# Designs tried in a protein design run: peptides against a protein of PDB entry 3V4L. Part 69

Target 1, 386 residues: chain A of PDB entry 3V4L
Amino acid sequence: GQPLAKDKVALLIGNMSYWEHPKLKAPLVDVYELTNLLRQLDFKVVSLLDLTEYEMCNAVDEFLLLLDKGVYGLLYYAGHGYENFGNSFMVPVDAPNPYRSENCLCVQNILKLMQEKETGLNVFLLDMCRKRNDYDDTIPILDALKVTANIVFGYATCQGAEAFEIQHSGLANGIFMKFLKDRLLEDKKITVLLDEVAEDMGKCHLTKGRQALEIRSSLSEKRALTDPVQGAPCSAEALVRNLQWAKAHELPESMCLKFQCGVHIQLGFAAEFSNVMIIYTSIVHKPPEIIMCDAYVTDFPLDLDIDPKHANKGTPEETGSYLVSKDLPKHCLYTRLSSLQKLKEHLIFTVCLSYQYSGLEDTVEEKQEVNVGKPLIAKLDMHRGL

## One batch from the design tools (peptide; made by RFdiffusion4, then SolubleMPNN)

Design b1_p12_7_s2 (from b1_p12_7, 7 letters changed)
Fold by OpenDDE base, seed 2:
Structure b1_p12_7_s2 (fold): chain B 386 residues (1-386), chain A 12 residues (1-12)
Amino acid sequence: as target 1 above (386 residues)
Amino acid sequence: SEEDEKNLVPMS
């Protein structure tokens, strides 16, 4: 019969805003496009940008809680990385220069933990360099992996080689994602799909002799990313998993705020990623005696590290949001919250209305505090232990 | 293009 997945879960991490390393650009687009493709494949997707070591560990732990017997697990990583002694290391944004194994996440350790969950399929897509780090001579003593015939690695490059992005003036994919996205929806065994991606990448003149896709698998069964999920969740565990994922993707409801002057503001929310939310404000009603009227958001939690210079922009693009702009209402003020994984408490902020009456020179201000609870990934309490 | 080759950034 056709293989069935008990469920399908993906964790996508894109690190680009490194503190001590060169900044990347492609992970933004790559994580976003891959999220949309995996959602069309009925994956439960957690998508995270710019994680510290601690935040990456917590994201992996929460991902492992969603895994169970016969579940398909997919981990995608785009960012800086290295390979020592056949172990792949993902580099967090807060990693020192030079980074070492103690500052990084070992993919083979994650694989061990996934094998303990008795998963139906384990897919790793690693869009990172595999060059040896000569500043790290640590030989990790990894426990022996179980012999499971359900593991697939797609490496964006060969062992000891670099992976590349092309930094155009506009939004562009990394080289791996550019070819992967065109094949990902095909109803093929995942190793056959990745082999076709390798052939397509091999035709690219830019990558020739620099980067080539490497496939490493033990996959004995004809399993595909298109494999149907086994019907309605009948177990208490499957219900808990569905509720945990749903909580991590719950946006605040849109609000209509009414001010004493008779101005009405629509406050809305949009998800760009599981840890990135856009707030937008619009004037939906203004009394005729009010000649000028603007609605600003301010007084955000300090944990979010929001620069007021990047808040309340006239376009989504001025906030650094280029991907969801088409799906947002026009003629708003926009604010991008890019670090929701840092939120320990409820998201409380102020909506400030600034307005002027006809024939008065003085600007008047009214303020309302808004509590939207824990949005998106902030519901998982990834800070358990700080 | 020759321009794309100048814009290659390693993820290392």
Scores: peptide ipSAE 0.393, ipTM 0.887, DockQ to the pose 0.857
Fold by OpenDDE base, seed 3:
Structure b1_p12_7_s2 (fold): chain B 386 residues (1-386), chain A 12 residues (1-12)
Amino acid sequence: as target 1 above (386 residues)
Amino acid sequence: SEEDEKNLVPMS
C-alpha cells in the first residue's frame, strides 16, 4: 500500500539579521515559500525568523514535542552555518564572531533526539555553508546514531563548500530553494525528488563549480512528502500535538474599537510567520465634523523591541513585510511585530487616535489599551527559562 | 545574469 504518515510536522528556521555576521536576505522568502508548499502537503509548519541560540533550542524542543512514532519530521534551516567533522552547525543570530559549536545548534544532535521519537521519516534541508570553521577545533563525541533507515539530508552545497544567495534589489530565493520549490509537490520518493533538484541546480551556470546539492540518505522505504496523513487522530498524543500546533498559529480576533469622538477603528492581525505578525488599523467610521484622523499603535511590551520609527507605516512594505501585503486590507496603518518568540506576557498595546475637528487648530488624542493575549508562537512560551 | 553573478553572497 502507499506509505502513511501518522502526522507531518515541519520546523523552518530562517536567520538573516545577524548581530556579528553579514546579513542575509534569501531566508525570508525561502521560509515563506517553503511554508506554503509544506502546508499544501498537509504539514504542520512552524516558521520562525531571526532566532537567538536560546530561541533556536526552544524551537527545536517544541518541534520534538510534536514528533512521535511514525510522524514525518522535516527541519529546514536557512542561514549561516558550518560543518566540522561531518557535523552540521546552524548559527543563531546572536552568535559571536568567531562562532563556535557551543554557540550553535548541531543538526546531528537534533537527529539523535528525532530517532528517540521513533519518527517515520527524518528530513533535513540545510541551506547553509558547509565550510569548516577553523576557529572551532571541538571534536564532537557523538553517540552512534540508531539504524532507523529513515533519514534524508538535502544539503544546499557540498562538504567543505559554500551555499549562496543572490542579493539583488528585489526579493529572491536562495539557490537551493529556487530549485527545490519547483519539485517539492511531486509525488516521488524524497531522495528521487532531491536528485532531480540536484540535476536542476547543476544546470545553473551561476553555481557551476561553486555550489552543488548533496544528498545523504539511509532511507530504505519509498517515503514521499506527498504521503497522506493517517486519518483522524485516534490517540491522546495526536490530539495534544494538534492542539499544540494550533496554539502556535492562533491569531487574535479582529477588533472594532469605538472612541468617544464617534470614530470607529478596525484593528486586524495577520501572520507572516509563526513569530511575525502584522497589526493593521483602519478607520471604518468617522463623523463628518472630524477632518483628519489617524489610529496609531504604541506602548508595545519592551520584550518585542519595537522601534516606533518602523511602526504605523502607510504600506506593509515600509514595515519590511513584502510577502503578505497582497492579503492585507488596503488603506491601513501597518506595524510588523517580528519577534513574537520574545513575548513573555500578553500582547498589550495602546491604540492612539489622533484627530482634528473642522475649525479647530489643535489635534485631539484618545487612547485605548488593547490586550490580545499571546499571539501565534508566543503561546508556546519559547522564552521559558529567561 | 552578469548582475546576479556580482550579487552572489555566501551563507558562511
Scores: peptide ipSAE 0.386, ipTM 0.886, DockQ to the pose 0.861
Fold by OpenDDE base, seed 5:
Structure b1_p12_7_s2 (fold): chain B 386 residues (1-386), chain A 12 residues (1-12)
Amino acid sequence: as target 1 above (386 residues)
Amino acid sequence: SEEDEKNLVPMS
């Protein structure tokens, strides 16, 4: 019969805003597009941007909690990276320059932990360099991997080679994702799908002699990303997994705030990523006696590092949100919360209404505090170790 | 394009 997945879970990490390294751009689009494709494939997707070492470790730990016997696990990473002695290292945004193995996540350690979960399929898609780091002489003593015959690596480049992005002025994919996205929905064995992506990438004049896809697999079964999930979640573990994933994707409910002056504000929420949320406000009712009326959000938790200069914008694009802007309501003020993984407490903030009455020169302010609980990834308490 | 070659950034 066709292979069945017990469930399908993906963790996607895109690191761009490095502290001590060159900034990247492609991971934004790549994580977003891959998220939408994997959702069409019935994957439970956690999508995270710009993680520190600690945040990456916690994201991997939470991903491993979603894995169980016969579950398909997919890890995608786009960012800086290196390969020493056949071990792949993902570089967090807070990594020092030069980075070492002690500042990075070893993919083979993650694979070991996935094998302990008795997963049905382990897929790694690594959009990073595989060049040796000459500043890291550490030889990781890895425990021997189990012979599970369910492992696929898609490397964006060959061993000892660089992976590249093309930094246009606009939104563009990385080279790997540009070709992967066109085939990802095909009902093919995952190694056959990646081989076709390798052939398509090999036709690109930019990558010729610089970057080529490497497929490393031990896959004895015909497993595909299109493989159906086994029917209703009847196991306690499947119920727990569904609840844990649902928590990481729960948006706050839209609110209608009523001010004493009779102005009504609609407050709404949209997810860009599992750690990135857009807040939007609109005036839905204004008394005729009020001639001017502005509503803005302020007083965010300090852990979110919200610059007021980037809050309350007239367009999503002015907040740095280019991907979800088409799906947002128009004529709002928009604020992008890009670091929800940093939220230790409930998301409490102020909605401030500034208004003027006809025939009064002075502006009046009314404020309401709003508590929306822990939105999206903030429900997973990724900070419990600090 | 020739512009794409100038804008290649390694992910190293």
Scores: peptide ipSAE 0.395, ipTM 0.888, DockQ to the pose 0.831
Fold by OpenDDE base, seed 4:
Structure b1_p12_7_s2 (fold): chain B 386 residues (1-386), chain A 12 residues (1-12)
Amino acid sequence: as target 1 above (386 residues)
Amino acid sequence: SEEDEKNLVPMS
């Protein structure tokens, strides 16, 4: 029979906005497109951008809580990285220059923890460099991996080689994701699918002699990403997992705010990623005596590091939101909250209506405080050390 | 393109 997954869970991390390292661009598009593809494959996807070391550790711990016996686990990482002694290190955005293993997440440690969960399949897709870091001579003493025969690594590059992105002026995939996305929905054994991706990448003139996909696998079964989730009555564990994932993806409900002047504002919310939300405001009713009015969002929690220069933009693209702009209503003011993992409290902010009456020169302001609770990933309380 | 080759950035 076709193999069945007990459930399917994916953690996707895209690090771009490095503090001490060159900024990347491709991880934005790659995480977004891969999220949409994995959702079509019935994966529960947590998608996270620009994580610190602490936030990456917490994201992995929360991902491991979603794993259980016979669950398919997929970890995707796009960002800076290195490989020392066959150990792959994902570089957080706050990593020092030079970074070391103590500043980075070891993928083989994550694999060990996934093997303790008795997972049905472990897939790692690593879109990072595999060059040795000569500033880190630490030989990690890793415990011996269990022989689970359910492991697949897709590396964007060969051992000791660099992975590349193509920094266009526009949105573009990384080289690995460009070829992976075209095949990811195919009903094939995951190692066969990745081998076909390797052949497609091998036809690319840009990567020839610079980057080639490496597949490492110990996969004794014909497991595919298309394998159906077992429709058996949800174990208490599967119910908890579904509830935990649903909490991490719950948007605030759209609100209609009514001001004393008779202006009505629609306040709406959209998820770009599990830690990235767009707030949008629109004037839905204006009395005729009000000639001009704008609805600004302000007074965000300090933990979110919201730069007012990037808030209340006339387009989603001016906020840095290029991917969800098609699904957003037009003619709003847009604000992008890119660090929801930092939110310790409820998301409380002010909606400020600035308006002018016909025949009055003075601008009037009315304010309403809005509490939307904990949106998206902020419900997991990732900042609480487990 | 020749432009793509100039825009290759290592993820190291």
Scores: peptide ipSAE 0.387, ipTM 0.887, DockQ to the pose 0.853

Design b1_p12_7_s3 (from b1_p12_7, 8 letters changed)
Fold by OpenDDE base, seed 3:
Structure b1_p12_7_s3 (fold): chain B 386 residues (1-386), chain A 12 residues (1-12)
Amino acid sequence: as target 1 above (386 residues)
Amino acid sequence: SAEDEANLVPFS
């Protein structure tokens, strides 16, 4: 019969905004596009951008809580990385220069933990370099992996080589994701799908002799990303997993704020990623005596590190939100909260209405505090232990 | 293009 997944869970991490390393761009697009594709494949997807070491550890721990016997687990990473002695290290955004294994997440350690969950399939898609880090002499003594015959690695590049993006003025995928996305929905054994991606990538003139996809697999069964999820959750663990995932994807409800001057504001929320939310404000009612009015959001929790210069933009694109801008209402002020993983408390902020009456020179302000609880990934308390 | 080749950035 066709293989069944007990469930399908994916963690996607895209690191771009490195502190001590070159900034990347492709991981933004790659994580977004892969999220949409995996959702079409009935994956529960957690998508995270720009994680510190601690935040990456917590994201992996939360991902491992979603894994159980017969669950398909997929980990995607796009960012800086290296490979020492056949161990793959994902580099967090806060990694020092030079980075070492103690500052990075070892993929083989994650695989060990996934094997303890008795998963039905373990897929790693690693869009990172595989060069040796000569500043890290650590030889990881890993315990022998279990023989689970359910592991697939898709490396964006071969051992000792680099993975690349093309940094032009537009948003573009990394080289690996550019080819992966075109085939990801195919009903094929995952190793066959990746082999076809390797052939397609091998035709790319830009990366010829610089980057080549490597497939490493022990997968003995015909498992595909298209494999159907088993029917309704029949176990308490499956219900808990569904609730945990749903909790990480709950947006605040849209609000209609009413000011004393009679202005009504629509406050809305949109998810770009599990840790990235767009807030938008629009004037939905204005008394005729008010000639101008704007609704600014301000006084965000300090943990979010919101620069006011990047808040309250006339377009989503001016906030750095290029991907979801088509799905957002027009004629708003937009603010991008890109670090929801850092939120320890409820998201409380101020909506400030600035307005002018006809025939008065002075601008008037009214303020309203808004509490929207913990949005998206902030509900998982990824800071448990700080 | 030649421009694309000049704009290759590694994930290293």
Scores: peptide ipSAE 0.396, ipTM 0.890, DockQ to the pose 0.867
Fold by OpenDDE base, seed 2:
Parts: sequence; structure tokens; C-alpha cells
Structure b1_p12_7_s3 (fold): chain B 386 residues (1-386), chain A 12 residues (1-12)
Amino acid sequence: as target 1 above (386 residues)
Amino acid sequence: SAEDEANLVPFS
């Protein structure tokens, strides 16, 4: 019969906004497109952008809590990275220059922890460089991995080589994701699918002799990303896993705010990623005596590092949101919250209504505080594990 | 293109 997954869980990390390293662009598009493809494959996907070392550790810990016996686990990473002594290191956005193993996450350590969960399949898709870091001579003493015939690595490049993006004026995929996305939905053994992606990438004249996909696998069974999830969650553990994932992806409900002047505002929320949310405001009712009326959001928690210059934009694109703009209502003011993983408390902010009456020169303001609880990933108490 | 080669950014 076709193999069954007990469940399917993916963690996708895209690091681009490095503090001490060159900024990347492709991880934004790559994580978004891969999220949508894995959702079509019935994966529970956590998608995270621009994580610090601490935030990456917590994201991995929360991912490992979703893993259990016979679950398919997929880790995707796009960002800076290196390989020393056959160990792959993912570089957090706060990593110093030069970075070392003590500032980075070792993929083989994550694999060890996944093997302790008795997973049905472990897939690593690593869109990072595999050059040696000459500033780090640390040989990590890794415990011997268990011999499990269920591991697949898809490396975007060969050992000692680089992975690349093409930075055009527009949004583009990295080289690996450009070819991976065209085949990811195929009902094929994952190693066969990745081999076809390697052949397609090998036709790219730009990366010939610079980047080539490497497949490392112990997978003895015919396992595919298309393998169906075993029927309704009957175990208490499967119910807890489903509730935990659902909790981490719950948006605040849209609100209708009523002001004393008789203006009504719709406040709405959209997810771009598990840690990135767009707030939008629209005027849904205005008394005829009010000639001008604008609704701004302000007074955000300091932990979110929201620059007011990037808030309350007339388009989603002006906030840096290019991916979900088609699904958003038009004629709003938009604010992008890109760091929801930093939120310790409830998301409390102010909606400020600025308006003018016909025949009065003075602008009037009314304010209303809004508490939307913990949105998306902020519901995972990523901070309580300390 | 030659322009694409100039715009290659490594993930290193």
C-alpha cells in the first residue's frame, strides 16, 4: 500500500535582514512560496523570517514538540550559512562578524533530536552556503546519530561551494527554490524528486560550475511529500499537536470600532508569515458633516521595534508587504508587524481617528485602545522555556 | 545574462 504519515510538520526559516552581514532578498519569496506548496501537501507549516539565535533555538524547540513517532518532519532554511567538518551551521540575523559555531544552529544537532522523536521521515532543505568558515576551528563533538533509514538532505549547493540568489530590481526566488517549486507537488519518492530538481538546476547556465544541488539520503522506503496523513487524529497527542499548531496560526478577528463622532472603522488582520502580520484600517461609515477622516494605528509595544515612518501606509507594498497585497482590501491604511516572536505580552495598540467638521478649521482626534491578545506565533510562549 | 552574473549574491 501507499505509505502513510502519522502527521506532516514543517519549519521554514528565512533570514535576510542580517545586522553584521550582507542583506538577502530571496528568503522572503522562497519561504512564502514553499509555505503555500507545503500547505497544499497537507503540512502543518510554521514560517518565520529574520530570527535571532535565541529565536531560532526556540523555533526549533517548538517544532520538535510537534514531532512524534511516524510524523514527517521538514526543516527548510534560507540564509547565510557554512559547513565545517560535515556539520551544517545556520547563521542567525544577530550573529557577529565573523560568526562562529557558538553563534549558530547546527543542523546535525536538530537531526539528533528529531531521531529521538522516532519520526517517519526527516527532510532538510538547506538553501545556504557550504563553504568552510576559516574563523571557526571548533570541532563539535556530536553524539553518534542513530542509524535511521529515513533521512534526506537537499543541499542547494555542493560541499565547499556557495548557494546564490539573483538580486534583480523585483522579487525573485533563490536559485534552489526556483527549480524546487516546479516539482515539489509531484507524487514521487523525495530523493527522485530532488534528483529531477538537480537536473533542472544543472541546465541553468548562470550557476554552472558555481552551484549544484547535492542529495544526501539514507531513505530506504518509498516516501513522498504527497504521502497522505493517516486519518482523523484519534490520539490525545495528535489532538494536542493540532491545537498547538492552530493556536500559532490564529489571527485576531476583524473589529468594527465606533467613535463618538459617529465614524465607524473596520480593523482587520492578515498573516504574511507565522511571525509577520498586517494590520489594516478602513472607514466604513462617515457622517456627512465630517469632510476629512483618517484612522491611524499607534502606541505599539516597544518589543516590536515598529518605526512610525513605516506604519499607516496607503499601500501594503509601502510597508514592505509585496506577497499578500492581492488578498488585502483596497483603500485602507496598512501597518506591517514583522517581529511577532518578540511579543511577550498581549498586542495592545491605539487606533487614532483624526477628522475635520465642515466649517471648522481645527482637526479633532478621538482615540480607542485595542487589545487583540497574542496573535499567530506570539501564542507560542517561545520565551517560557528559560 | 552578464547583468545576472553581476547580481549573484552568495548565502555565505
Scores: peptide ipSAE 0.365, ipTM 0.875, DockQ to the pose 0.863
Fold by OpenDDE base, seed 4:
Structure b1_p12_7_s3 (fold): chain B 386 residues (1-386), chain A 12 residues (1-12)
Amino acid sequence: as target 1 above (386 residues)
Amino acid sequence: SAEDEANLVPFS
């Protein structure tokens, strides 16, 4: 019969905004596009950008809580990385220069933990370099992996080689994702799908002799990303998993704020990623006596590290939000919260209405505090370990 | 293009 997944869960991490390393661009697009494709494949997707070591550890721990017997687990990583002694290390955004294994997440450790969950399929898609880090002489003494015959690695590059992006003036995929996205929806055994992606990438003249896809698999069954989720009555564990995922993706409801001057503001929320939310404000009613009015958001929790210079923009793109801008209302002020994983408390902020009456030169301000609870990933309390 | 080759950034 066709294999069935008990459920399908994906963690996608894109690290770009490194503190001590070259900034990347492709992971933004790659995580977003892969999220949309995996959602079409009935994956529960957690998508996270720009994680510290601690935040990456917590994201992996939360991902492992979503895994269970017969669940398909997919981990995608795009960012800086290295490979020492056949161990793949994902580099967090806060990693020092030079980084070492103690500053990085070992993929083989994650695989070990996934094998303890008795998963139906483990897929790793690693869009990172596989060069040796000569500054890390640590030989990981890893316990022997279990023989589960359900493991697939798709490496964006071969051992000892680099993975690349093309940094144009526009948004572009990394080279691996550029070819992967065109085939990801195909009803094929995942190793066959990746082999076809390898052939397509092999036609790219830019990467010829520099980057080649490597497939490392121990997959005894014909499993595909298209394999249907088992429609049996949800076990208690499947209900818990569904609730956990739903909590991590629940947006605040849109609000209509009413000010004493008679101005009405629509406050809305959009998810770009599991840790990235756009807040937008619009004037929906203005008394005729008010000639000008603007609705600014301010007084965010300090944990979010919101630069006021990047808040309250006239376009989503001016906030750094290029991917969801088409789905947002027009003629708003936009603010991008890119670090929702840092939020320990409820998201409380101020909506400040600045307005002017006809025939008065003085600007008047009214303020209203807004509590939206814990949005998106902030509901998982990933900080409980500090 | 030659421009694309100049804009290759490694994930290292």
Scores: peptide ipSAE 0.380, ipTM 0.883, DockQ to the pose 0.865
Fold by OpenDDE base, seed 5:
Structure b1_p12_7_s3 (fold): chain B 386 residues (1-386), chain A 12 residues (1-12)
Amino acid sequence: as target 1 above (386 residues)
Amino acid sequence: SAEDEANLVPFS
């Protein structure tokens, strides 16, 4: 019969905004496009941007809680990285310069933990460099891996080589994702799909002799990303997994705020990523005696590190949101919360209405506090150890 | 293009 997945779960991490390293751009687009493709493949997707070491560890731990016997697990990473002694290291945004193994996440350690879950398939897609780090002389003592015939690595580059993006003024994919996205929906064994991606990438004149896709596989079965999920979640474990994933993707409900002056504000929420939310405000009713009226969001929790200069913009693009702007209501003020993983408490903020009456020179202000609970990834309490 | 080659950034 066709192989069945017990469930399908993906963790996608895109690191761009490094503190001590060159900033990247492609991981934004790559994580977003891959999220949409994996959702069409019935994956439960957690998508995260710009994680610290601690936040990456917690994201991996939460991903491992969703894994169980016969579940398909997919880890995608786009960002800085290196390979020492056949061990792949993902570099967090807070990594020092130079970084070492103690500042980074070892992919082979994650693989060991996935094998303990008795997963049906383990896929790693690593869009990072595989050069040796000469500042790291540590030899990781890895425990022996179990012999499981269910592992696939797609490396964006070969051993000792670099992976690249093209940094133009516009949004573009990294070289690996540019070719992967065109084939990802094909009903093929995952190793055959990646071989076709390798052939397509091999035609790219820019990366010829600089970057080549490497496939490492022990996969003995014909498994595909298109394999259907086993029907209705009859197990307690499948119900728990569905509830845990649903918590990480629950948006606040849209609100209609009524001010004493008779102005009505609609407050809405949109997810760009599991840790990135856009708040938007619109004036839905204004009394005729009010000539000017603006609604601002302010007084956010300090943990979110929101610069007021980037809040309350007339377009989503002015907040740094280029991907979801087409799906947002028009004629709002927009605020992008890019670090929801940092939220320790409920998201409480103020909606400030500033308005002027006809024939009065003085601006009047009314304020309402809004509590929306823990949105999206903030429900997983990724900071419980701090 | 020559411009694309000048804008290659490694994930190192």
Scores: peptide ipSAE 0.375, ipTM 0.879, DockQ to the pose 0.845

